# Peptides against a protein of PDB entry 6EJA, part 1

Every score and structure here is a prediction.

Target 1, 276 residues: chain A of PDB entry 6EJA
Amino acid sequence: VEYMPANPVRIAFVLVVHGRASRQLQRMFKAIYHKDHFYYIHVDKRSNYLHRQVLQVSRQYSNVRVTPWRMATIWGGASLLSTYLQSMRDLLEMTDWPWDFFINLSAADYPIRTNDQLVAFLSRYRDMNFLKSHGRDNARFIRKQGLDRLFLECDAHMWRLGDRRIPEGIAVDGGSDWFLLNRRFVEYVTFSTDDLVTKMKQFYSYTLLPAESFFHTVLENSPHCDTMVDNNLRITNWNRKLGCKCQYKHIVDWCGCSPNDFKPQDFHRFQQTARP
Below, numbering starts at 1 at the first letter of every chain, in headers, positions and changes, except where a header shows other numbers.
Peptide ipSAE was made for these designs. It is ipSAE averaged over its two directions, with the distance scale d0 held at 1.0 Angstrom where the peptide's residues are scored. Compare it between designs on one protein only; published cut-offs may not apply.
A fold fails the geometry check if it doesn't show the stated peptide or something in it is severely misdrawn.

## One batch from the design tools (peptide; made by RFdiffusion4, then SolubleMPNN; aimed at target 1 R160 G256; its pose is not in this set)

Design b1_p14_2_s2
Fold by OpenDDE base, seed 3:
Structure b1_p14_2_s2 (fold): chain B 276 residues (1-276), chain A 14 residues (1-14)
Amino acid sequence: as target 1 above (276 residues)
Amino acid sequence: FFATSSGGRGDGEP
């Protein structure tokens, strides 16, 4: 028997997109679109063609909006976190959009469950936040992520300026930059003036790949720490041998990895049941 | 609930 929630959650989908893949984005959008949800789309400042296409879509649907501001983001750039934080603020200020969950997506994402399944699941766990941790040695994670290094995003490059210390008393964590956050936690991140949020915003403004660690770290050190679920409800095709070639050295003063495209033989993985 | 082929991970000093 399928669980049908009495008060189904409404989702704010934040789409951060770039490039010229309008058709791909359109397909993905159609796959995730529902009248009860909200779609807030940020198009990279440099992607004018895509922006025009997305604007056309937003004019057709009342629950689709495009960010009036646009950032030029780079792989690993601190500006990506800024994009999410600003979008969160915008979404909270949209009083006509009563969303319950924040879900970030890119044009390279695709739903592998139905909307009903997603809504049912999130409605059951509406008080939880879904972030996936690296699940390994945390010290190694810090080193590999370069969290103990200071970075500055400037002129479409992440410049490594030097070493820095991890703040004392903070349990640093991270992993995937894809997550599902409930409104309550987003409100906390957006409006809290406590030392944790303030310091972490500052710290991560000079961090490589900040979205992979900021929300994890803030959540786990916050009064909302008990709401964390170590599951981001995503399937990502990680193959370090194929995806870790230090291919971003021209953009960042660090080595990085990327997930790989799914192959047909990987589709069996989509049959796995998602659960907390 | 979603499949993704985007994102990244730090992989150490060059």
Scores: peptide ipSAE 0.559, ipTM 0.942, DockQ to the pose 0.846
OpenDDE base, seeds 1, 2, 4, 5: peptide ipSAE 0.556, 0.559, 0.568, 0.554; ipTM 0.941, 0.941, 0.943, 0.941; seeds 2, 4 fail the geometry check

Design b1_p14_2_s3
Fold by OpenDDE base, seed 5:
Structure b1_p14_2_s3 (fold): chain B 276 residues (1-276), chain A 14 residues (1-14)
Amino acid sequence: as target 1 above (276 residues)
Amino acid sequence: AFATSSGGRGDGEA
């Protein structure tokens, strides 16, 4: 018997998608769709075919909307954070969508638990924010991420301009750019005018892979710091040997890694996890 | 939970 919460949370799923994998996206969408949730889809500016397909879906479901603005994002680009921040503002301005949690997904994601399980879990921990940290030496993380380097996104490239300082008094953290954030924290990030949010938005607008660190850093230095849970409810197929080949040097003036695709032999990993 | 095969991580100077 599964627990059914008395006041179930409602989720705003933010889908950031690109390419031509319409069928893959459709399958994933069907897997996560529920009438009580909300779906806000950003399609890359360059993916017009996919955009047309997604628009058709949005016309069929009242709780599905497509961003009227579209960005041309690149791997590691600061524009990805801009995409999330703008989508958060949009979602907060949609007064007819009373969502409780923000969850970002891509077309390469797929649910491995039921909606009821996810909702039950988030309803129990509705005051928490779920961000996964790197779990290593923080100084090494900063160095490897290039957080002490200044980057500029221009002409579909992340240009390294020089060195910079980490702001004094700020505890920098980061890890996965996949997270689950409650509405209260999203409101804080979106509308706060305090020095922390203002400075971090500026700082991360010149940061490589900013979504991997911005929300962690803001949360941990904010009045909401006690709401962090070091768990993002994601299973990622990391194989550093295969995924870290500096394969993005044509896009960014830095080396990067990417996770590997799941294979059938990896299926057992989905069954072993006990978390929702 | 979600299975994901997208994202990245910094890996030092190029």
Scores: peptide ipSAE 0.525, ipTM 0.936, DockQ to the pose 0.858
OpenDDE base, seeds 1, 2, 3, 4: peptide ipSAE 0.529, 0.524, 0.517, 0.520; ipTM 0.938, 0.936, 0.936, 0.936; seed 1 fails the geometry check

## One batch from the design tools (peptide; made by RFdiffusion4, then SolubleMPNN; aimed at target 1 F141 C255 G256 C257; its pose is not in this set)

Design b1_p16_7_s1
Fold by OpenDDE base, seed 3:
Structure b1_p16_7_s1 (fold): chain B 276 residues (1-276), chain A 16 residues (1-16)
Amino acid sequence: as target 1 above (276 residues)
Amino acid sequence: ADDELYEYEERGDGEA
């Protein structure tokens, strides 16, 4: 029997979806839906059919909303971070949605815990932020991520313009682009005008795969640095054969891997890999 | 953890 907290946290799930992922989205939605949580869904600007489908779902549930704005995002694009930042602002402005945690999801990512377990865990650690670091050499991470390179997102392409330096005094970190952030930290990222947040927003607007590093870097260099937990409580479906072929060279001046959508046969891993 | 390693190791400028 799972512990039931007296004041359970409520979660704002932000779903960023695109393409033809209707079936996958439906499966994911059914798996994560709960009446006490909130769901804010961004559909890529180019995915009109999917947008219509998502709108239909949102009309059926009072705790499901779709972003009124839509961005055209590309793999590795800086616009993905913009999507998260804008969604965070929107969610903070929704006074009728008293959420405590922000959790981003895609069709390729699932929480490793049941709802009850997740709520119990986050209710116990409501003051913490959960970000998974790469766990290797940081200099290598910077090179592999291209953080020392300047990128410009333009015309559905990430153009590599040249080299750049990491800002002085900043400890860069990163890893997974899936995170669990408490409301307090989201408020800080959204509304702070300090030098850290300002500089990092500027820096990461020209960064490849910014969501894999922005929140880590901001958190670790912020007054909230002591709230860092090196765990994102996720299972991401990676398949090297499918996701690591440098398949995005046509849209990004860089090579990298991407996660794959979960298949029904992959769900057994949730039971095997779930940990307290 | 191991899956993240694949992403990390295969990422690069690809110009070699």
Scores: peptide ipSAE 0.041, ipTM 0.684, DockQ to the pose 0.288
OpenDDE base, seeds 1, 2, 4, 5: peptide ipSAE 0.028, 0.020, 0.016, 0.032; ipTM 0.657, 0.581, 0.514, 0.565; seed 2 fails the geometry check

Design b1_p16_7_s3
Fold by OpenDDE base, seed 3:
Structure b1_p16_7_s3 (fold): chain B 276 residues (1-276), chain A 16 residues (1-16)
Amino acid sequence: as target 1 above (276 residues)
Amino acid sequence: KDLEWYEVEPRGDGEP
């Protein structure tokens, strides 16, 4: 039974895109577009063709905007977190966009619910935040993520500078870098001046793959910790066998994996799937 | 809470 909310939530979708996947982006956009939601798109600084394409789309829809700033992000770069944080600030400053939830997307991730189902679900749980944890050994997570290592993003490379300690009193967690965050928590992350947010922003500015751990860690150590739901309502084309080849060692002084992009036929299937 | 989900692992894969 689908919950019919009296006051349905409105979603700010943040799309971080790069490369030449214009057609794929267009397909995803069509699949997730709704007049009641908002779409804020960041195009990598180096992806000029894609930027032009996205600008064309944004001119056709009043609820679609493109970031006026553009970062040159690399795989695993700390700048990805900066991108999200700046996008969050921008969205909070857009008084004409009354969004209730922040959702990030890429070509490799798709909502597992229809728009109606997603809105109904989020409207029912509007006070919750949805982040998926790794669900395994935390020590292994720290080790594999290199959280105990100091990284510097410079000249399109993530330089490993040495070892570091995780701040005392912080319970580190992480997993998926795809999340659904309510406006209240986004406000906290954006504007709080408490020790937690301040220290974590600093810590994660030198962190590899920061988006996979920052929001989890901040949330779980914050006064909002009771709002965490260990689910991000995503379908990710994840194949470690294919995606884990340490193929980024030329960019990052660390090994990593990447999910695969969805095929066009996948979107049609997902739209028709009614999952519990 | 009771929703079906796919497990997503973090991307970190250790020291080269």
Scores: peptide ipSAE 0.306, ipTM 0.731, DockQ to the pose 0.507
OpenDDE base, seeds 1, 2, 4, 5: peptide ipSAE 0.298, 0.301, 0.302, 0.322; ipTM 0.720, 0.725, 0.725, 0.730; seeds 1, 2, 4, 5 fail the geometry check

## One batch from the design tools (peptide; made by RFdiffusion4, then SolubleMPNN; aimed at target 1 S176; its pose is not in this set)

Design b1_p17_7_s2
Fold by OpenDDE base, seed 5:
Structure b1_p17_7_s2 (fold): chain B 276 residues (1-276), chain A 17 residues (1-17)
Amino acid sequence: as target 1 above (276 residues)
Amino acid sequence: FFAVSGGASLRGDGEIP
């Protein structure tokens, strides 16, 4: 089914990148680049070579900007959420960039649909927010994520300090830290002074893997709760038997899992529809 | 619409044994 939107949505792509894979990033960027969208790139504070390369790209395209601030992020660190929140504020303050959707990506992501297909889909569902939930027992999710534990990011490590209570009256949810958020919800998260947003920002500043739960929890407890779609339009190759080896214990005082690389036999999965 | 590569994300899996 083809859909040609009369008023196509414009996308703010937020790229959070690190390391030295400049060529990989360049290939991914070219694959997602369109003149009608906006690209806001944060380069890790420690990745100076990559930063120089990204700055060169930003000078070539008027719709590409690099964050003037840079954070040193770690696996599972609370600073990742801070990066997203600050980038959201920056994007809202850029009055010359009329974006409709916020989409986060890394240098290792790649599009599996055309720009026209993405724009058509989001234009049809422009009032919705796309977040994927964990799809399992919620109590187990809380336990496995360590949401009832207090963490502090300090000295490039996530320190577990002790136990904590989840705020009363809040329905906690989460799943993937890859999402698509409409401008209206981003405005709410950025500028609302209500008790929900205020408390959740504080709570998640001491949370492990906060981006996997913050936006889900805020959305589902907010006046915008009816806009949630349990689909983040991503394909991730999860194999817990292969990916859950507690491999990040040197960085965080917790165990975690990593998705696996796709193999040629997985190609058929990319041909499936991503519609909710 | 996007494929997420391995190692790009982390999911909590409980306390360190």
Scores: peptide ipSAE 0.390, ipTM 0.890, DockQ to the pose 0.828
OpenDDE base, seeds 1, 2, 3, 4: peptide ipSAE 0.381, 0.388, 0.392, 0.396; ipTM 0.884, 0.889, 0.889, 0.890; seeds 1, 2, 3, 4 fail the geometry check

Design b1_p17_7_s4
Fold by OpenDDE base, seed 2:
Structure b1_p17_7_s4 (fold): chain B 276 residues (1-276), chain A 17 residues (1-17)
Amino acid sequence: as target 1 above (276 residues)
Amino acid sequence: FFAVSGGSSLRGDGEIP
């Protein structure tokens, strides 16, 4: 019997989706759907078919909404962070949706635990933020991420404009762009006018793969730094040898990596998920 | 709690050679 918390957390799932994989999205949605949670779906501006499909779903469920605005996002684009930030603001302005956690997902993600398990876990750690760090040398991370380079997203391309300096006094961190953030921290990121948030929003608007570093960096340098958990509760089939082929050079003026698809032989990894 | 498939993108890998 799964432990049932007295005050279970309610989750705002932010789905950032693109392409035409409507059936895949539908399957994933059904797997994560619960009446007590909230689902806010952003469909890429270019994915009109998918948008129509998602709109149909949103009309069927009161706790499913689609962003009225849509961005054309690219791999590594700053617009992805903008998408998350705007969705966070929207979700905070939805007073009829009392969510406790923000979880971002794509159509390619899939739950490997039950809703009860997720809710129980997050209810136990409701004051924490779950971000996974890169786990390597920070200087190397900065260099490899191109954080010391200025990028501009324009015409569906990430243009490298030149060099830049990391802001003084800021401890930069990052890793996975998949995370779980509590409402309190999201409120801070959204509404704070302090120097940290203001400067980081500006800084990361010209950053490659900003979602992999923005929230880490803001959190760790904020008054909420003690809420950091170095675990994003994701399983990723990461193999740099296979996934790092500079395959995005046509989109960004930088090399990047992608995880690999899971295979049946990888199933055991789901059963061995590490928890904080 | 979630599996991330290969459809996602992760990490910079340095300048283009």
Scores: peptide ipSAE 0.408, ipTM 0.895, DockQ to the pose 0.809
OpenDDE base, seeds 1, 3, 4, 5: peptide ipSAE 0.395, 0.409, 0.411, 0.407; ipTM 0.887, 0.894, 0.896, 0.896; seeds 1, 3, 4 fail the geometry check

## One batch from the design tools (peptide; made by RFdiffusion4; aimed at target 1 H134 R240 G256)

Design b1_p19_7
Pose (drawn by RFdiffusion4):
Structure b1_p19_7 (pose): chain A 276 residues (1-276), chain P 19 residues (1-19)
Amino acid sequence: as target 1 above (276 residues)
Amino acid sequence: AAVRAALAAPADGEFSGDG
């Protein structure tokens, strides 16, 4: 990631944010901002204060826009995938924004390498998609995720309605819902009317935590399957002893886990050279 | 294929669902 690319990638950052931490969001935005990238910010419908603050940012910079539509993106909600898919369509239709990669971030994310290094890395591997699979037993993953259960999002709640079959003829996979996807794959997901994309959009409209498997499943079974890199380029601070308290039991008909917050003792982790 | 293998992270089994 040391070289200087002659044709650097331009990145569309989609920020899906909620809550009250506007100053922290502004600090992270400062760290990732470059005039040649693009920023498309979705603010949870329930976070009006944060939305007003985001509007000030978008009014200041030409390469920053806010989604005019806003969803209540509850934990594990089917609406998160709807949010990503609509943002991808919006971004592809914005012809004045010639972006090469799609990167999703939350207000709790932070970069651990400089923009120069990120651009250099992605410029070398511009035809790849970066998704992290669970890599363990797949039947256990399907069960723990509730992918063989039917869910419905209404009234800001995920209702478990019953069982359903895993469709035949495709491999189902999943893992992290943080990823980097190239423009060509985003176009395929958005505009393709082939059997795989159409049926997976239907299947995942009634799925818990859809973003943790929809893009994996579509990519592995699509003509772009040979572009997958099993690495989302993220460090996620999982600590099961603390983060799996079924804390979302009142929002979803399921038990879930979330990553812990980093502390100072974790700084050495951001210097690992094992994987990019 | 070799490039993708060199960039791949090992299996860790991490995701949000907990049954």

## One batch from the design tools (peptide; made by RFdiffusion4, then SolubleMPNN; aimed at target 1 H134 G175 W238 G256; failed a check: the pose's geometry; its pose is not in this set)

Design b1_p23_2_s1
Amino acid sequence: SMEELKELAKELGDDYEAMEAAL

## One batch from the design tools (peptide; made by RFdiffusion4; aimed at target 1 H134 G175 R240)

Design b1_p24_1
Pose (drawn by RFdiffusion4):
Structure b1_p24_1 (pose): chain A 276 residues (1-276), chain P 24 residues (1-24)
Amino acid sequence: as target 1 above (276 residues)
Amino acid sequence: AAVRAALADPDTSFAEAMEGRGEP
């Protein structure tokens, strides 16, 4: 990541944000901002204060826009995938924004390498997609995710409605819902009417935590399967002992886990050279 | 294929945390 690319990638950051931490969001935005990238910010419908603050940012910079539509993106909700898919369509239709990669971030994410290094790395691997799979037993993943269960999002709640079959003829996979996807794959997901994309959009409209498997499943079974890199380029601070308290039991008909917040004792983790 | 294998991350911390999921 030390070289200087002659044709650097331009990145579309899609920020999916909620809550009250506007100053922290502004600090992270400062760290990732470059005049040659693009920023498309979705603010949860329920976070009006944060939305007003985001509007001041979008009014200041030409390469920053806010989604005019806003969803109540509850934990594990089917609406998160809807949010990503609509943002991808919007971004592809914005012809004045010639972006090469799609990167999703939340208000709780931070960069751990400089923009120069990120651009250099992605410029070398511009035809790759970066998704992290669970890599362990797939039947256990399907069960723990509830992928063989039917869910419906209404009234800001995920209702479990019954069982369903895993469709035959495709491999189902999943893992992290944080990823980096290139423009060519995003176009395929958005505009393809082939049997895989159409049926997976239907299947995942009624799926818990859809973003943790929709893009994996579509990519691995698509003509772009040979572009997958099993690495999302993220460090996620998972600590099961603390983060799996079924804390979302009142929002979804399921038990879930979330990553812990980093502390000072974790700083050495951001310096690992093992994987990018 | 070799490039993708060199970039693959063997970490399964997400799968370990997923063991905390299920029906209540």

## One batch from the design tools (peptide; made by RFdiffusion4, then SolubleMPNN; aimed at target 1 Q145 C255 C257; its pose is not in this set)

Design b1_p26_8_s3
Fold by OpenDDE base, seed 4:
Structure b1_p26_8_s3 (fold): chain B 276 residues (1-276), chain A 26 residues (1-26)
Amino acid sequence: as target 1 above (276 residues)
Amino acid sequence: SMEKLLEELRKKWEEELAKNPVFSPA
């Protein structure tokens, strides 16, 4: 039974894209587009062709915008977190876009559920934040992620500078770099001047794969800690037969799939009815 | 060179280790 909310949530989709995956992006965008949601697209600084294409798309839809700034986001780079944080700030400053949830996507993602299902679910749990933890030994996670190491992103490379300590009193957590965050928490992360947010922003400015841990750690140590749901509800293609990785929780099951797993038969799964 | 820069940065961080617990050595 699908819940039909009286006040449906509106979603700000932040798309971080790079390379020449224009066709994949177009397919994904077409699948996830809805007039009631908002789409903020960051194109890698090095992907000029893709940027031009995305700009063309943005001009066709009033609820689609492209970041006026562009970063060179490398895999595992601190710049990825910066991209999200700046996007969050931008979205909060866009007073004409009353979004309720922040969802990050890449061109490799593809919806596994309908818009109605997603909206219904998030509307029911609008006060929650969805972050998936690693589910392993935390000490091992810290070591593997290099959280006890200092890194500097320079010239499209992550340079290891040395060792560091995790701040005392902070419970570090992490896992997936795909998350669904409510506006209230995004506001907290963006504008709070408390010691937690300040220290964590600094700490993660020199962290490898910061997006996999920053929001988890901030949330769990914040006054909003009770809003955490250990599920990222990632909007990806769900084809278990093709080797998709799935996350099981008592609330909802979600799967992440490689873009190579996409088939023409999957394209209709998240098609929107209300399109301009 | 990048190597020289990295060395300089390492030295800088070593100097800051005592000042900021976030960057203290493990």
Scores: peptide ipSAE 0.018, ipTM 0.461, DockQ to the pose 0.042
OpenDDE base, seeds 1, 2, 3, 5: peptide ipSAE 0.015, 0.006, 0.000, 0.011; ipTM 0.357, 0.299, 0.301, 0.355; seed 5 fails the geometry check

## One batch from the design tools (peptide; aimed at target 1 L209 G256)

Design b1_p28_4_s1 (made by RFdiffusion4, then SolubleMPNN; its pose is not in this set)
Fold by OpenDDE base, seed 5:
Structure b1_p28_4_s1 (fold): chain B 276 residues (1-276), chain A 28 residues (1-28)
Amino acid sequence: as target 1 above (276 residues)
Amino acid sequence: DEKEELEKKEEEEEKEIEEGGWEGRGPL
C-alpha cells in the first residue's frame, strides 16, 4: 500500500520560459498541471507571443499566475538567478497560495514520478531540500563552471571581466540547476540578512550559470545545511549523440552546453490524476 | 529505504548526463 500522506505537500512550480514554443509549453503544462499545486510562470521580456499565450492559460486557472515583471534572460546569465529569487519573493508574499515546496521547471528537465508519488515522497521529507551536486572533483567543477571568474551580464551577453576569488570560508558546490526547495529554506534565502546570504547574492550576481551553484552553496554553508539531499528527483533530457558543441559562445564568454528540450514522449514521466 | 534507493538510481542517471555536458565547459 503506497503511503498516503495525511497532510500532502503543495508545490509551487516556477516555469521560466522563452521563445515561440507555445504548443510545447501547453503540452508540458497539461502534463504537469494539478489543481492542488501552484504555477508561477515567467516569460522572457522578448517573448511577447508566448507571453500572450501564457496569459490566456493563466486566466483559465486560479492556481496559475504570470509574473507581472519580465526579464530579458540569456543562457548562462546572472538574470536567471534574479528571476528565481524574485519569483521566490513573490510566492512568499502570496498569502493565498500555501505552498510547501518550490520546484523550477523548463523544457529541459522533467519529474520522473507521478504526481502522487512526488507528493507522497516530499510529504515524507518535507523538511529536506533536494539539490543534485556534480559528484566530481570540486576544483575541476569550479574551473569548468568559471566560478573563479567574474562575469557581467550586459546587452544580452555575459562578459568575462577577469579573475576573482571565492570568498574565504565558503564551501562552493553545485551541479544541476533543477532543485526542490522547501518553503523554510526559500524564506531564509529571500529574507535573511546574514553575511552568507548577502555575500552570496552579490557573488552570484556576477556568476555564469548561477542557478547551478547558488542554492547548493548557500544551503551547505547555512544553518540549514543538514537538510541537504544530493538528489533533485528528476531526469534531464540529454541527447548523448549531440554532446557539448559550445553552442552559446556567441552570448557568453565561456564554452557551455545545456540539455535538450523535451519531446512529447517525455511527458508521460509526470502523470497527473487531475488534468485540465 | 525508499529515499536511498531513489538517490542511488537518480545519481547514476544524472552522472551519465553530466559526463556528456561537463567536459565541454570551459574557457573559450
Scores: peptide ipSAE 0.175, ipTM 0.658, DockQ to the pose 0.351
OpenDDE base, seeds 1, 2, 3, 4: peptide ipSAE 0.165, 0.041, 0.213, 0.180; ipTM 0.606, 0.531, 0.703, 0.636; seeds 1, 2, 3, 4 fail the geometry check

Design b1_p28_4_s3 (made by RFdiffusion4, then SolubleMPNN; its pose is not in this set)
Fold by OpenDDE base, seed 1:
Structure b1_p28_4_s3 (fold): chain B 276 residues (1-276), chain A 28 residues (1-28)
Amino acid sequence: as target 1 above (276 residues)
Amino acid sequence: SAEEERKRKEEEREREIEEGGWDGRGPL
């Protein structure tokens, strides 16, 4: 038995998907779907078959929409942040979708809560933002993330152009690219014209793996900094056997890996009481 | 399509490292 809040939060789930694994996406969707939430799905520009499949699904549910725009995203690409930022703007402009929280998902990441648990928790802490930091030496993080390097996304590749300086007065942070953001903070990120948001949008447009650091950095340096919770309610998967083998060197001029990927077997971590 | 095929290959590579370690990141 879960606590039932008087005013339960409604969640906008933003799904960024690619490839041809329609069945996998269907399984994920069924695992996370609830009638009280909203689902905004971006399909990679190159994934036309998947896009057609997702469109068919979206027509069956009033709380499921597909982005009318599509970006060609690559691992570590700055365009991923652009995808999130544009989706946030779209969601804020959808007056018929009164969402309270923004949660990003992929086929490789899931919340470690049931729907009831998640809603109860977020309803209690509706004024907070949940971003998981790396929890290590920040200087090391900056170096390993390549935040002090300038990258350019072009021709499905992240080109390392050279070194750069972190803007003065900015405390850079980051960690997981999976986050739970309240609507108020999303509004701030989307519509603020202050120097922080403006500078960070510019800075991170040339950043490798921008989603792992942008929202952390903006939040912690913003007037909303007190709303930071160092927890994204996700599991970090570390595979000792696979490790990081610089698998993305063909896509980006950097060695990288993603520790927050899940397999379909992890779907049970996000259980729904009301499924389609 | 050729674009879909390229994306499929990218997805396959991403799946191979789903549980990769953060500590392995760095310059080439």
Scores: peptide ipSAE 0.207, ipTM 0.577, DockQ to the pose 0.255
OpenDDE base, seeds 2, 3, 4, 5: peptide ipSAE 0.107, 0.185, 0.177, 0.188; ipTM 0.573, 0.629, 0.574, 0.630; seed 3 fails the geometry check

